# Peptides against a protein of PDB entry 2C5K, part 24

Target 1, 91 residues: chain A of PDB entry 2C5K
Amino acid sequence: EDPFQQVVKDTKEQLNRINNYITRHNTAGDDDQEEEIQDILKDVEETIVDLDRSIIVMKRDENEDVSGREAQVKNIKQQLDALKLRFDRRI

## One batch from the design tools (peptide; made by RFdiffusion4, then SolubleMPNN)

Design b2_p14_1_s3 (from b2_p14_1, 6 letters changed)
Fold by OpenDDE base, seed 2:
Structure b2_p14_1_s3 (fold): chain B 91 residues (1-91), chain A 14 residues (1-14)
Amino acid sequence: as target 1 above (91 residues)
Amino acid sequence: MVELRKPKKFVELP
């Protein structure tokens, strides 16, 4: 499996885990669980930066068609933004 | 190519 696709898959699975947690816990939980969610969200943000950088390098240095990879990263960004909004709306 | 980090272990949430 392509390392890029492995990272994309891992990132989506982490976001899905958080989304499932929020579904079960529609109010703010204990401070430990809320901190853990924030840490994962931060890791996802950093991962997206790394994915974007990898695409830039592939496009520039390897002259590869990156359109499919750009669409995957866009989808992850949308999933992250939706999840952050859902997380922040909890009372 | 930019080296991507290996996928981390999933954090298990309750």
Scores: peptide ipSAE 0.040, ipTM 0.678, DockQ to the pose 0.504; fails the geometry check
Fold by OpenDDE base, seed 3:
Formats: sequence, C-alpha cells, structure tokens
Structure b2_p14_1_s3 (fold): chain B 91 residues (1-91), chain A 14 residues (1-14)
Amino acid sequence: as target 1 above (91 residues)
Amino acid sequence: MVELRKPKKFVELP
C-alpha cells in the first residue's frame, strides 16, 4: 500500500476514536484521558504538516498530479478542526 | 519524496 494512504488512514482512524470518545463523554474530565486526547490531537497536527510537505515536494520536484492527495489532506484538516471545536466546548 | 511516519499503534480510548 502507498505510504501516504497508510498515514491518511491512520490519521482518520485516530480522529474517529477521539470523536467516539467525545460522543460518550460530553463533559470535560480532569483525568489522564483528557491529556491523552490533547496529545493525540497534537500528533495529528504534526502528521498533517508532514503530509503537506510531502505534497509540496511531489508537486515541485516530481511534477506529479497531487489534486487527490490535496483533497484528502483538506478533509483531514476539516475533521481535526471540527473535533477540536467539540473537544474545547465541553463543560 | 519527504519521508512520512509509519502508521502508529492506535491509542485506545475508553
């Protein structure tokens, strides 16, 4: 499998896990799980940076069509932003 | 190509 697609899939699965957790836990806890979620969200942000960098290199140096990959990264960014909003709005 | 991370072990949340 394409390493880019593996990373995209992994990232989406992590975001889905957090989304499911937030659905079950509508109030912020003062527990180790809230910190773990923050750590995972940070890891996802860093992963998105790596994905974007890979696209820049493919577009510039390899002259590859990256439109499909750009759309995938855009979708992940939208999922992350929506999830952060849900996470931060919990009382 | 920029090297990408390997897929990480999934963190399980309760």
Scores: peptide ipSAE 0.040, ipTM 0.678, DockQ to the pose 0.533
Fold by OpenDDE base, seed 1:
Structure b2_p14_1_s3 (fold): chain B 91 residues (1-91), chain A 14 residues (1-14)
Amino acid sequence: as target 1 above (91 residues)
Amino acid sequence: MVELRKPKKFVELP
């Protein structure tokens, strides 16, 4: 198993769960879920940093083509940014 | 090799 792909998959699944929640809950609530979503988004940000570091190491130490992995991380960053925008714009 | 942290268990959202 490729641990990089597992982390990417898990991160995308977390972002999808948040997206589905925001779709069902389009108003900002003062509930425990608001804080939980913020915590998950922060964890995703930290995970992206770890993925980027992994790519840097692979590119320098393993001399592998990382273009596919860079595209995956770019996609996750775009999903995160879109979700932050949706989360912050709730009434 | 940088070790990727094990993914935390998914948080269930309602």
Scores: peptide ipSAE 0.040, ipTM 0.675, DockQ to the pose 0.518
Fold by OpenDDE base, seed 4:
Structure b2_p14_1_s3 (fold): chain B 91 residues (1-91), chain A 14 residues (1-14)
Amino acid sequence: as target 1 above (91 residues)
Amino acid sequence: MVELRKPKKFVELP
């Protein structure tokens, strides 16, 4: 399997899990779970940086068409931003 | 070839 696609899939699945949790828990009530969500969101941010770096190297060193991968990372960034907005709006 | 880290184990949220 393509490790890039595997990381993309993993990242999207983690964001979906958080989104489902927020749907079930629309109020902040468990500080331990809130911290865990924040940690996962931070991990996703770091993963996006790694994905972007990998694309830069693929474009430079492998001379591959990266347009599809750039679109995937853009989609993850949009999903992350939307999820952060939902997370932060909870009372 | 650029290697990415393996996917992390999902944290289970209640």
Scores: peptide ipSAE 0.039, ipTM 0.675, DockQ to the pose 0.501

Design b2_p14_2_s1 (from b2_p14_2, 6 letters changed)
Fold by OpenDDE base, seed 2:
Structure b2_p14_2_s1 (fold): chain B 91 residues (1-91), chain A 14 residues (1-14)
Amino acid sequence: as target 1 above (91 residues)
Amino acid sequence: EVYIPKPLKKTFVP
């Protein structure tokens, strides 16, 4: 497994952990826990930018087909957006 | 040039 795929896998697992927590905790709970979730969501956003950078370099310098990797990043973006919506809607 | 993406900085542990 290459580093790109490992980062994709870990990112999706991280989002799933948060989503499962939100499912069990439909209202905002401990401020420390909520702050941790917010910090991790920001970390995921930065990771998505980093994944995109790696794809740009592959396109430019390696002459490799990046369609599969672009689809993976798009999927993570959609997962993040859906999770952020759920997180923000909690009362 | 090869750009290796970095891992996540934090892991969620409730």
Scores: peptide ipSAE 0.365, ipTM 0.866, DockQ to the pose 0.860
Fold by OpenDDE base, seed 5:
Structure b2_p14_2_s1 (fold): chain B 91 residues (1-91), chain A 14 residues (1-14)
Amino acid sequence: as target 1 above (91 residues)
Amino acid sequence: EVYIPKPLKKTFVP
């Protein structure tokens, strides 16, 4: 499989796991889990930067159509932003 | 040049 697609898939799955947890735990309480979520979200943010970098190189050096990949990364960014809002708004 | 994105460092397992 394309490593880019694998990273995209894994990233979305990570965000979904966290979102599911937040759904089941709408109030913060377990500090260990909350800290882990924060760490994962930071990891995802770094991964998004990495994905964007790969697209830049692909567009520049390979001259390939990157619109599909750009849309995928945009979707992940939106998913991350929505999740961060849910996470931060929990009491 | 080809840039391969790195995998996630951790997996969330509650």
Scores: peptide ipSAE 0.362, ipTM 0.866, DockQ to the pose 0.859
Fold by OpenDDE base, seed 4:
Structure b2_p14_2_s1 (fold): chain B 91 residues (1-91), chain A 14 residues (1-14)
Amino acid sequence: as target 1 above (91 residues)
Amino acid sequence: EVYIPKPLKKTFVP
């Protein structure tokens, strides 16, 4: 499998796992998983930067259409933003 | 030049 697609898939699966957890745990508290979720969200942010870097290099040097990959990263950014909103609004 | 994105550093396991 394409490493780019693998990272995209893994990132979306991570966000889905967190979203499912937040659904089951609708309130914040002393759960150690809250800190873990925050760490994962920061990891996802760094991964998005890394995915964008790969697209920049591909667009510049590889003579391949990057529109599909740009759309995938945009989708992940939207998913992350929505999840961060849910995470931060929990009482 | 080729840039291979790195895998996620962590896996969420509740």
Scores: peptide ipSAE 0.367, ipTM 0.867, DockQ to the pose 0.867
Fold by OpenDDE base, seed 3:
Structure b2_p14_2_s1 (fold): chain B 91 residues (1-91), chain A 14 residues (1-14)
Amino acid sequence: as target 1 above (91 residues)
Amino acid sequence: EVYIPKPLKKTFVP
């Protein structure tokens, strides 16, 4: 078990859940759900910062190759940005 | 030192 990989997986799955919801709800509907999505997206942003911190520490203190982890975080950032764009474009 | 990232705070359940 790798906590980093678990967080990455959970984050991606969370974004996918929201993306699926947005796909089925192209217009703003339940305000409670919209607020929940915004809260989750903010949580993801903070999680990305946390993931980056773990990479920085690993690179600094362990001097290990972190390219793979950096690529994973980059992918999550791209997924988040794309989702935010879809979320904001809804009427 | 090792830094362990925190889990997500909550899960989206529509």
Scores: peptide ipSAE 0.363, ipTM 0.866, DockQ to the pose 0.853

Design b2_p14_2_s2 (from b2_p14_2, 5 letters changed)
Fold by OpenDDE base, seed 1:
Structure b2_p14_2_s2 (fold): chain B 91 residues (1-91), chain A 14 residues (1-14)
Amino acid sequence: as target 1 above (91 residues)
Amino acid sequence: ETYIPKPLKKTFVP
């Protein structure tokens, strides 16, 4: 499979796992798990930057249509932002 | 040149 699509898939899966956990745990009570979630959200942020870099190179060097990939990254960014909001608003 | 995105470094195991 295309490495770009694999990273997109894994990123969305990771965000969904965290979202499901937050849904079941609306109170922050386990510092170890909360720290792990924060670390993974940071990893996702770095992954988004990496995906954007690949798109920039593809536009510049390969001169291919990247509109579909840009839409995918935009969707991941929106998913991350929504998840961060839920994570931070927990009591 | 091409740039290959890197895989995620960590995975969440609840």
Scores: peptide ipSAE 0.364, ipTM 0.867, DockQ to the pose 0.862
Fold by OpenDDE base, seed 3:
Structure b2_p14_2_s2 (fold): chain B 91 residues (1-91), chain A 14 residues (1-14)
Amino acid sequence: as target 1 above (91 residues)
Amino acid sequence: ETYIPKPLKKTFVP
């Protein structure tokens, strides 16, 4: 078990859940759900910062190749940005 | 030193 990989996996799955919801709800509907999505997107942002911190520490203290982890975080950032764009474009 | 990232705070359940 790798906590880093678990967080990455959970984050991607979370974004996918929201994306699926947005796909089925192209217009603003339940305000409670909209607020929940916003809260989770903020949580994802903080999680990305946390993932980056772990990479920085690993690179600095362990001097290991972190390219793979950096690529994973980059992918999550791209997924988040795309989701935010879809979320904000809804009427 | 190592740093363990924190899990997500909550899961989206529509």
Scores: peptide ipSAE 0.362, ipTM 0.866, DockQ to the pose 0.854
Fold by OpenDDE base, seed 5:
Structure b2_p14_2_s2 (fold): chain B 91 residues (1-91), chain A 14 residues (1-14)
Amino acid sequence: as target 1 above (91 residues)
Amino acid sequence: ETYIPKPLKKTFVP
């Protein structure tokens, strides 16, 4: 499989796991889990930067159509932003 | 040259 697609898939799955946890735990309480979520979210943010970098290189050096990949990264960014809002708004 | 994105460092397992 394309490494880009694998990273995209894994990233979305990570965000979904966290979102599911937040759904089941709408109030913060377990500090260990909350800290882990924060760490994962930071990891995802770094991964998004990495994905964007790969797209830049692909567009510049390979001159390929990157619109599909750009849409995928945009979707992940939106998913991350929505999740961060849910995470931060929990009491 | 191509740039391969790195995999996630951790997996969330509650």
Scores: peptide ipSAE 0.362, ipTM 0.866, DockQ to the pose 0.871
Fold by OpenDDE base, seed 2:
Structure b2_p14_2_s2 (fold): chain B 91 residues (1-91), chain A 14 residues (1-14)
Amino acid sequence: as target 1 above (91 residues)
Amino acid sequence: ETYIPKPLKKTFVP
């Protein structure tokens, strides 16, 4: 497994952990926990940018087919957006 | 050149 795939895997697992927590806690709870979730969501956003950078370099310098990796990043973006929506809608 | 993406900084542990 290459580093790109490892980062993708870890990112999806992280989002799943948060999503499971939100499912069990439909209202905002401990402020420290909510702040941690917000910080991690921001970290995921930065990771997505980093993944995109690696794809750009692969296209430019390695001349490799990146369509599969682009699809993976798109999927993570969709997962993040859905999670952010759920997180923000909690009362 | 290659660009290796960095791992996540934090892990969620409720």
Scores: peptide ipSAE 0.360, ipTM 0.865, DockQ to the pose 0.857

Design b2_p14_2_s3 (from b2_p14_2, 6 letters changed)
Fold by OpenDDE base, seed 2:
Structure b2_p14_2_s3 (fold): chain B 91 residues (1-91), chain A 14 residues (1-14)
Amino acid sequence: as target 1 above (91 residues)
Amino acid sequence: EIYIPKPLKKTFKP
């Protein structure tokens, strides 16, 4: 499998795990879990930057269409933003 | 030039 696709897949699965947790825990409570979620969300943000960098290099140096990869990263950004909003709205 | 993205550092385990 393409390492890019593996990172995309792992990132989406990670966000889904957090989203499922928030669904079951609509209020903040367990400080350890809340801190872990916050750390992972920051990790995902860094991963998105890293994915974008890989696309930039590919677009610059390789003769390949990157539109599909750009769409995948856009989708992850949207998923992250929605999750962050949901996470922060919890009382 | 090839740039390989790094894997996630943590896995959520509630």
Scores: peptide ipSAE 0.351, ipTM 0.861, DockQ to the pose 0.871
Fold by OpenDDE base, seed 5:
Structure b2_p14_2_s3 (fold): chain B 91 residues (1-91), chain A 14 residues (1-14)
Amino acid sequence: as target 1 above (91 residues)
Amino acid sequence: EIYIPKPLKKTFKP
């Protein structure tokens, strides 16, 4: 895998770990874990920006097809948004 | 110019 694909993979795995945790912990209660999740979700948001930057540079400076990478980032954004909604709606 | 994305800073470890 290239660095882009590695970051994509790690990001999706991270979101899956959080989703699995939320499934097992349907109510908020452990403030330390909740804060950690929030910090990681912020990290994922920054990573998505970073992934987009790499695509922008590739599209501008390198004459390579980026449609596949754009689709991957779109998928991660959708996964993040769904997870954030689930996370925030817990009582 | 190339831009290499950086890895995640944190890993969730409950």
Scores: peptide ipSAE 0.353, ipTM 0.860, DockQ to the pose 0.863
Fold by OpenDDE base, seed 4:
Structure b2_p14_2_s3 (fold): chain B 91 residues (1-91), chain A 14 residues (1-14)
Amino acid sequence: as target 1 above (91 residues)
Amino acid sequence: EIYIPKPLKKTFKP
């Protein structure tokens, strides 16, 4: 069980849960869930930075191929960006 | 040295 892969998995699942919620709630309101989503999106952003840090250390200190991990992080970033767009565009 | 990424702090509970 690679902790990197676990974090990647959990991050994607978080984003999917939020995306599903936004799909059901296309109008922004004063719902407590809106604030929770904001907090979690920020947490995800920080997690992505953390994942990148792990890759940087691997590149620097380890002689391992990190291409796969870089692709995974890139994918999560794309997922996050798409979700942010949906979240912010709601009225 | 390796850097172990931290788990997510929050879990969305709709």
Scores: peptide ipSAE 0.353, ipTM 0.863, DockQ to the pose 0.871
Fold by OpenDDE base, seed 3:
Structure b2_p14_2_s3 (fold): chain B 91 residues (1-91), chain A 14 residues (1-14)
Amino acid sequence: as target 1 above (91 residues)
Amino acid sequence: EIYIPKPLKKTFKP
C-alpha cells in the first residue's frame, strides 16, 4: 500500500473513532479528551493539506490521472466537516 | 517529482 492510501485510510479511521466517541458522548466530556479530539482534528486538517500537496505535485509533474485521489480527499473533507459540526454542536 | 504525504501524528484513545 502506497503512503497516500495509507494516510487516507488512517485519516478516515481516526475520524470514525472520534465520531463513535461523539455518538456515545453527546455532551462535552472530559476536558482532556475534548482537547485530544481538537488536536486530532487539527492534525487531520494539516493532513488534508499534505494530501492535496501530493496531488498537486502529481498533477503537475507526473501527468497522471489524479481524479481518484481528488475524490478521496474530497470525501475526507466532507467527513471532517460533518464531524466538526457534530463536535461543536454538543452541549 | 513526487511528494509523499506524512502519517498522522497521533491516534485517538479515549
Scores: peptide ipSAE 0.350, ipTM 0.860, DockQ to the pose 0.850

Design b2_p14_2_s4 (from b2_p14_2, 6 letters changed)
Fold by OpenDDE base, seed 3:
Structure b2_p14_2_s4 (fold): chain B 91 residues (1-91), chain A 14 residues (1-14)
Amino acid sequence: as target 1 above (91 residues)
Amino acid sequence: ETYVPKPLKKKFVP
């Protein structure tokens, strides 16, 4: 199994878990969970940087087609941004 | 060279 694909999959799954939680909790009533979500969103941001780093290395050192991986990272970034928007809009 | 991205360190469990 490709570690890159595994990280992508796990990241999307993590964001989906948070999204599902936010859907069930439209108000920020549990500070512990809200802080946990904030921490995880930050970890996802760092993971995206790490994924991009792997793409940069692949593109630079191996001269491989990275379009597919770039599209995957772009999709994760979009998912993250959408989730942040939902998270921040809650009362 | 290759770079292997790091796995997620935490799973969200509400």
Scores: peptide ipSAE 0.343, ipTM 0.864, DockQ to the pose 0.789
Fold by OpenDDE base, seed 1:
Structure b2_p14_2_s4 (fold): chain B 91 residues (1-91), chain A 14 residues (1-14)
Amino acid sequence: as target 1 above (91 residues)
Amino acid sequence: ETYVPKPLKKKFVP
């Protein structure tokens, strides 16, 4: 499988796992779990930057249409932003 | 030149 698509898939699944946890835990709970979630969200942010870098290189060096990949990254960014909002607004 | 994105470092296990 294409490594780009694998990273996209794993990233979306990771965000879904956190979203499911937040849904079940609407209040800030165990500090260790909260810290773990924050660390993983930061990892996702770095992964998004990495995905964007791969797209830039593909545009420049491979001269391929990257519109589909750009749309995928945009979708992940939106998913991350929505999740951050839910995570931060918990009472 | 190609750039292969890296996998996630951690997996969330609640």
Scores: peptide ipSAE 0.343, ipTM 0.863, DockQ to the pose 0.827
Fold by OpenDDE base, seed 2:
Order: sequence, then structure tokens, then C-alpha cells
Structure b2_p14_2_s4 (fold): chain B 91 residues (1-91), chain A 14 residues (1-14)
Amino acid sequence: as target 1 above (91 residues)
Amino acid sequence: ETYVPKPLKKKFVP
């Protein structure tokens, strides 16, 4: 499998796990869990930057169409932003 | 050259 696609898949699965947790826990719960979520969200942000870097290199050094990968990263960014909003708005 | 993105460091297991 393409390592880029594996990272995309794992990132979306991580965001889905957190989203499911937030759905079941509409208020801030155990501080350890909340801290873990924050750490993972930061990890996802770094991963998005890393995915973008890989696209930049591919676009520059390879003659491959990157539009599909750009769309995938855009989708992950939207998913992250929506999740951060839900996470921060919990009472 | 190629740039391979790195995997995530953590897995959420509540």
C-alpha cells in the first residue's frame, strides 16, 4: 500500500475515534482523556503539515497529478476543524 | 526525490 494513503486512512480513523468519544461524552470528562485528545489533535495537525510537504515534493520533483491527494488532505483539514469545534464547545 | 509522510505517534483508546 502507498504510505501516503495509509497515513491518510489512519488519520481519519483517529479523528473518528475522538469524534465518537465526544459524542458519548458531551461534557469534559477525565482530565487524562481530555489531555490525550489534545495531544492527538496536535499530532494530527503535524501529520497534515507532513502530508502537505509530501505533496509539495511530489508536485515539484515528479510529473504526477496531485489533485486527488490535495483533495484528501483538504478533507482531513475540514474533519479536524469540525472536531476541534465540537471538542472546544463542550460544557 | 520522494518524501514519505510519517505515521501518527499515538492511537486513541478510551
Scores: peptide ipSAE 0.344, ipTM 0.863, DockQ to the pose 0.855
Fold by OpenDDE base, seed 4:
Structure b2_p14_2_s4 (fold): chain B 91 residues (1-91), chain A 14 residues (1-14)
Amino acid sequence: as target 1 above (91 residues)
Amino acid sequence: ETYVPKPLKKKFVP
């Protein structure tokens, strides 16, 4: 497995872990955990930027079909946005 | 040239 796919996999797993936590903790009550989640969401945002940069380089320099990778990043962005919505909507 | 994306910094462990 190439590094791009590994990062995609790890990112989706992180988002799933947070989503599962939010499901079990539907009310914000532990400020330390909330801050940790915010830090990880920020890390995911930075990772998405990194993934996009990787795709840009492949498309430009390698002249390779990047459609599949673009779809993967799009999926991660959608997952992140949905998770942010759930996270912020909690009381 | 290639750009290898960086791994995530942390693993969420509640």
Scores: peptide ipSAE 0.347, ipTM 0.864, DockQ to the pose 0.853

Design b2_p14_3_s1 (from b2_p14_3, 4 letters changed)
Fold by OpenDDE base, seed 4:
Structure b2_p14_3_s1 (fold): chain B 91 residues (1-91), chain A 14 residues (1-14)
Amino acid sequence: as target 1 above (91 residues)
Amino acid sequence: APPPVPRKPKKFVP
């Protein structure tokens, strides 16, 4: 499988895991888990930067159609933003 | 040169 697509898949799965956890744990309580979630969310942000960089290089150096990849990254960003909103709203 | 390979995010294990 294409490494880019694998990262996209794994990133979405990570966000889904956290989303499911937040659904089951709608209140902040376990500091260790909350810190882990925060770390993962930051890591996802860095992963998105890597994905964007990959797209930029593909567009520049490979001259490939990247519209599909750009849409995937956009979707991940939207998923991350929605998840961050849920995470931050918990008491 | 090939595009940089994105890193996989850390896996969340609750």
Scores: peptide ipSAE 0.312, ipTM 0.839, DockQ to the pose 0.806
Fold by OpenDDE base, seed 3:
Structure b2_p14_3_s1 (fold): chain B 91 residues (1-91), chain A 14 residues (1-14)
Amino acid sequence: as target 1 above (91 residues)
Amino acid sequence: APPPVPRKPKKFVP
């Protein structure tokens, strides 16, 4: 398995872990955990940038079909946005 | 040049 696919998999699993935590904790109460979640969400955003950069290089320098990878990144972005909405709406 | 290696996010451990 190439590093791109591993990162995609790990990122989705990470978002699922946070989503499960939010489900169990619908109110913000543990500041340390809330800060950690925020940090990880920012890490995911940066990871998405890295994934996109990888795709750009593949298209430009390798002339590879990246449609599948673009769809994967799009899916992660959607999952992140949905999770951020759930996270932010908690009081 | 080969594409850059994406970074993995920090693993959440509650």
Scores: peptide ipSAE 0.316, ipTM 0.839, DockQ to the pose 0.790
Fold by OpenDDE base, seed 1:
Structure b2_p14_3_s1 (fold): chain B 91 residues (1-91), chain A 14 residues (1-14)
Amino acid sequence: as target 1 above (91 residues)
Amino acid sequence: APPPVPRKPKKFVP
């Protein structure tokens, strides 16, 4: 499997795990799990930067159609933004 | 040179 696609898959799975946790824990806490979620959301943001960098290089140097990969990254960004909103709205 | 390999995010384990 393409390493790019593996990272896309793992990132989406990670966001889904957090989303499922938020579903089970609708009240914001001040514990290790809340801090870990914040850390992972920042880690996902960094992963998105890495994905974008890969696309830039492929578009410039590899002569490949990157439109599909750009759409995948856009989808992950939207998923992250929706999750951040849900995380922050908890009482 | 090949494109950089993206890093995987750390796994969430509640």
Scores: peptide ipSAE 0.306, ipTM 0.836, DockQ to the pose 0.789
Fold by OpenDDE base, seed 5:
Structure b2_p14_3_s1 (fold): chain B 91 residues (1-91), chain A 14 residues (1-14)
Amino acid sequence: as target 1 above (91 residues)
Amino acid sequence: APPPVPRKPKKFVP
Protein backbone atom coordinates (compact mmCIF):
# COMPACT_ATOMS: atom_id res chain seq x y z
CA GLU B 1 0.00 0.00 0.00
CA ASP B 2 1.31 3.41 -0.98
CA PRO B 3 2.03 6.01 1.73
CA PHE B 4 -0.90 8.21 0.69
CA GLN B 5 -3.41 5.41 1.17
CA GLN B 6 -1.81 4.40 4.45
CA VAL B 7 -2.20 7.93 5.79
CA VAL B 8 -5.81 8.04 4.60
CA LYS B 9 -6.49 4.76 6.38
CA ASP B 10 -4.72 5.77 9.58
CA THR B 11 -6.50 9.13 9.64
CA LYS B 12 -9.93 7.56 9.27
CA GLU B 13 -9.14 4.99 11.95
CA GLN B 14 -7.95 7.75 14.25
CA LEU B 15 -11.15 9.72 13.77
CA ASN B 16 -13.14 6.55 14.44
CA ARG B 17 -11.27 5.98 17.70
CA ILE B 18 -12.13 9.49 18.83
CA ASN B 19 -15.72 9.07 17.69
CA ASN B 20 -16.01 5.87 19.73
CA TYR B 21 -14.63 7.67 22.76
CA ILE B 22 -17.11 10.54 22.35
CA THR B 23 -19.91 7.99 22.07
CA ARG B 24 -18.91 6.56 25.45
CA HIS B 25 -18.25 10.01 26.91
CA ASN B 26 -21.00 12.32 25.69
CA THR B 27 -20.27 14.94 28.35
CA ALA B 28 -17.25 17.18 28.30
CA GLY B 29 -15.06 17.18 31.39
CA ASP B 30 -11.69 18.25 32.68
CA ASP B 31 -10.27 14.93 31.58
CA ASP B 32 -6.80 14.77 30.03
CA GLN B 33 -8.37 12.92 27.12
CA GLU B 34 -10.21 16.10 26.09
CA GLU B 35 -6.94 17.90 25.49
CA GLU B 36 -5.52 14.87 23.71
CA ILE B 37 -8.53 14.80 21.39
CA GLN B 38 -8.11 18.50 20.64
CA ASP B 39 -4.46 17.94 19.79
CA ILE B 40 -5.23 15.01 17.52
CA LEU B 41 -8.03 16.86 15.72
CA LYS B 42 -5.55 19.64 15.01
CA ASP B 43 -3.02 17.05 13.86
CA VAL B 44 -5.60 15.60 11.48
CA GLU B 45 -6.13 19.07 10.01
CA GLU B 46 -2.42 19.29 9.31
CA THR B 47 -2.46 15.79 7.84
CA ILE B 48 -5.19 16.91 5.45
CA VAL B 49 -2.97 19.78 4.33
CA ASP B 50 -0.21 17.26 3.60
CA LEU B 51 -2.62 15.06 1.66
CA ASP B 52 -3.76 18.03 -0.43
CA ARG B 53 -0.16 19.02 -1.15
CA SER B 54 0.54 15.48 -2.30
CA ILE B 55 -2.43 15.64 -4.66
CA ILE B 56 -1.28 18.96 -6.10
CA VAL B 57 2.14 17.51 -6.86
CA MET B 58 0.67 14.38 -8.46
CA LYS B 59 -1.60 16.46 -10.66
CA ARG B 60 1.11 18.93 -11.65
CA ASP B 61 4.29 16.88 -11.91
CA GLU B 62 3.07 13.36 -12.66
CA ASN B 63 -0.09 14.17 -14.62
CA GLU B 64 -1.97 11.45 -12.75
CA ASP B 65 -5.73 11.22 -12.34
CA VAL B 66 -6.22 12.37 -8.76
CA SER B 67 -10.03 12.29 -8.70
CA GLY B 68 -10.10 9.24 -6.45
CA ARG B 69 -7.62 10.72 -4.01
CA GLU B 70 -9.45 14.04 -4.00
CA ALA B 71 -12.63 12.17 -3.10
CA GLN B 72 -10.83 10.40 -0.26
CA VAL B 73 -9.57 13.68 1.17
CA LYS B 74 -13.02 15.20 0.84
CA ASN B 75 -14.44 12.26 2.78
CA ILE B 76 -11.88 12.71 5.55
CA LYS B 77 -12.68 16.42 5.75
CA GLN B 78 -16.36 15.60 6.11
CA GLN B 79 -15.61 13.00 8.78
CA LEU B 80 -13.45 15.49 10.65
CA ASP B 81 -16.10 18.21 10.49
CA ALA B 82 -18.78 15.85 11.75
CA LEU B 83 -16.57 14.70 14.60
CA LYS B 84 -15.65 18.26 15.56
CA LEU B 85 -19.34 19.07 15.71
CA ARG B 86 -20.01 16.13 18.03
CA PHE B 87 -17.02 17.00 20.17
CA ASP B 88 -17.98 20.66 20.54
CA ARG B 89 -21.64 19.94 21.30
CA ARG B 90 -20.82 17.97 24.43
CA ILE B 91 -21.72 19.78 27.64
CA ALA A 1 10.53 13.18 -7.73
CA PRO A 2 7.60 11.42 -6.05
CA PRO A 3 5.02 13.49 -4.23
CA PRO A 4 5.74 14.34 -0.60
CA VAL A 5 4.82 11.65 1.90
CA PRO A 6 2.06 12.83 4.23
CA ARG A 7 2.66 12.55 7.96
CA LYS A 8 0.57 9.99 9.83
CA PRO A 9 -1.47 11.42 12.69
CA LYS A 10 -0.72 10.65 16.31
CA LYS A 11 -2.59 7.59 17.55
CA PHE A 12 -5.31 8.15 20.12
CA VAL A 13 -5.14 5.75 23.04
CA PRO A 14 -7.80 6.49 25.67
Scores: peptide ipSAE 0.314, ipTM 0.840, DockQ to the pose 0.786

Design b2_p14_3_s2 (from b2_p14_3, 5 letters changed)
Fold by OpenDDE base, seed 4:
Structure b2_p14_3_s2 (fold): chain B 91 residues (1-91), chain A 14 residues (1-14)
Amino acid sequence: as target 1 above (91 residues)
Amino acid sequence: MAPPVPRKPKKFIP
C-alpha cells in the first residue's frame, strides 16, 4: 500500500474517532481524555505538514499528478478545522 | 529523491 494513502486513511480514521468521542462527550470534563484529544489534534497538524511536504516532492522531483493527493489533504484540513471548532465549543 | 514518508498520527484510544 502507498505510505501516503495509509497516512491519509489513518488520519481520517483518527479524526472520526475524536468526532465520535465528542458526540458522546458533549461537555468538557476534567477527563485526561481532553488533554489527549488536544495532543492528537496537534499531531494531526504535524501529519498534514508531512503530507504537504510529500506532495511538494512528488510534484517537483517525481513529476507525478498530485491533484488527487492535494484534494485528500484539503479534505483532512477541512475535517480538522471543523473538529477543532466543535471541540472548542463544548461547555 | 523519494518523497518523504509521512508519519502516522498517534492513535486515540479512549
Scores: peptide ipSAE 0.307, ipTM 0.844, DockQ to the pose 0.803
Fold by OpenDDE base, seed 5:
Structure b2_p14_3_s2 (fold): chain B 91 residues (1-91), chain A 14 residues (1-14)
Amino acid sequence: as target 1 above (91 residues)
Amino acid sequence: MAPPVPRKPKKFIP
């Protein structure tokens, strides 16, 4: 499998795991789990930077069509933003 | 140059 597609898949699965946790835990109350979620959301941001760097190199050095990859990263960014909003709105 | 291989995110296990 292409390493880029594997990371896209793993990132989406990770965001889904957190979203499922937030669904079951709609109140903030376990500080250790809240910190772990924050750390993972930050790690996802770093993963997005790595994905964007890969796209920049493909576009610049290989002259490949990156439009599909750019759309995938945009979708992950939207999923992350929606999840952050849901996480921050918990009482 | 080959594109950098992105890192896999840390797995959440609650």
Scores: peptide ipSAE 0.308, ipTM 0.845, DockQ to the pose 0.815
Fold by OpenDDE base, seed 3:
Structure b2_p14_3_s2 (fold): chain B 91 residues (1-91), chain A 14 residues (1-14)
Amino acid sequence: as target 1 above (91 residues)
Amino acid sequence: MAPPVPRKPKKFIP
């Protein structure tokens, strides 16, 4: 399996796990659990930076069509942004 | 040069 596609898959699955947790926990509850979610959302941001760096190198050094990979990263960014808005709106 | 391998995010387990 392509390591890029595996990271895309794992990142989407991670965001879905957090989204399912927020759906069950619509109020902020345990401060340690809220901090862990915030840390994981930050780790997903770092993963997106790594995905974007991989795309930049493929465009520059391999001259490959990366349009499909750019669309996948855009979709993950949209999913992350929507999840952050749900997380931050909890009281 | 081969593109850098992206790191996998930490798995959430509540």
Scores: peptide ipSAE 0.306, ipTM 0.844, DockQ to the pose 0.762
Fold by OpenDDE base, seed 1:
Structure b2_p14_3_s2 (fold): chain B 91 residues (1-91), chain A 14 residues (1-14)
Amino acid sequence: as target 1 above (91 residues)
Amino acid sequence: MAPPVPRKPKKFIP
């Protein structure tokens, strides 16, 4: 498995872990876990930037078909946006 | 040049 696909996989697994936590914890808490979730959502945003930069370089320098990689990153962005909306709706 | 290697995200362990 190439490093790009490994990061895509790890990012999706991370978003799923947070989504499962929010499912079990439907009220916002003032605990260290709420802060950790916010930090991880920011880290996922940075990971998406790194994935997009990798695609830009592959498209420019390697002349590879990046359409599949672009679709994977788009899917992660949609998962992140849906998760943020769910996280912020908790009372 | 080889593309930059993306960083792995931090692992959530509640």
Scores: peptide ipSAE 0.310, ipTM 0.845, DockQ to the pose 0.793

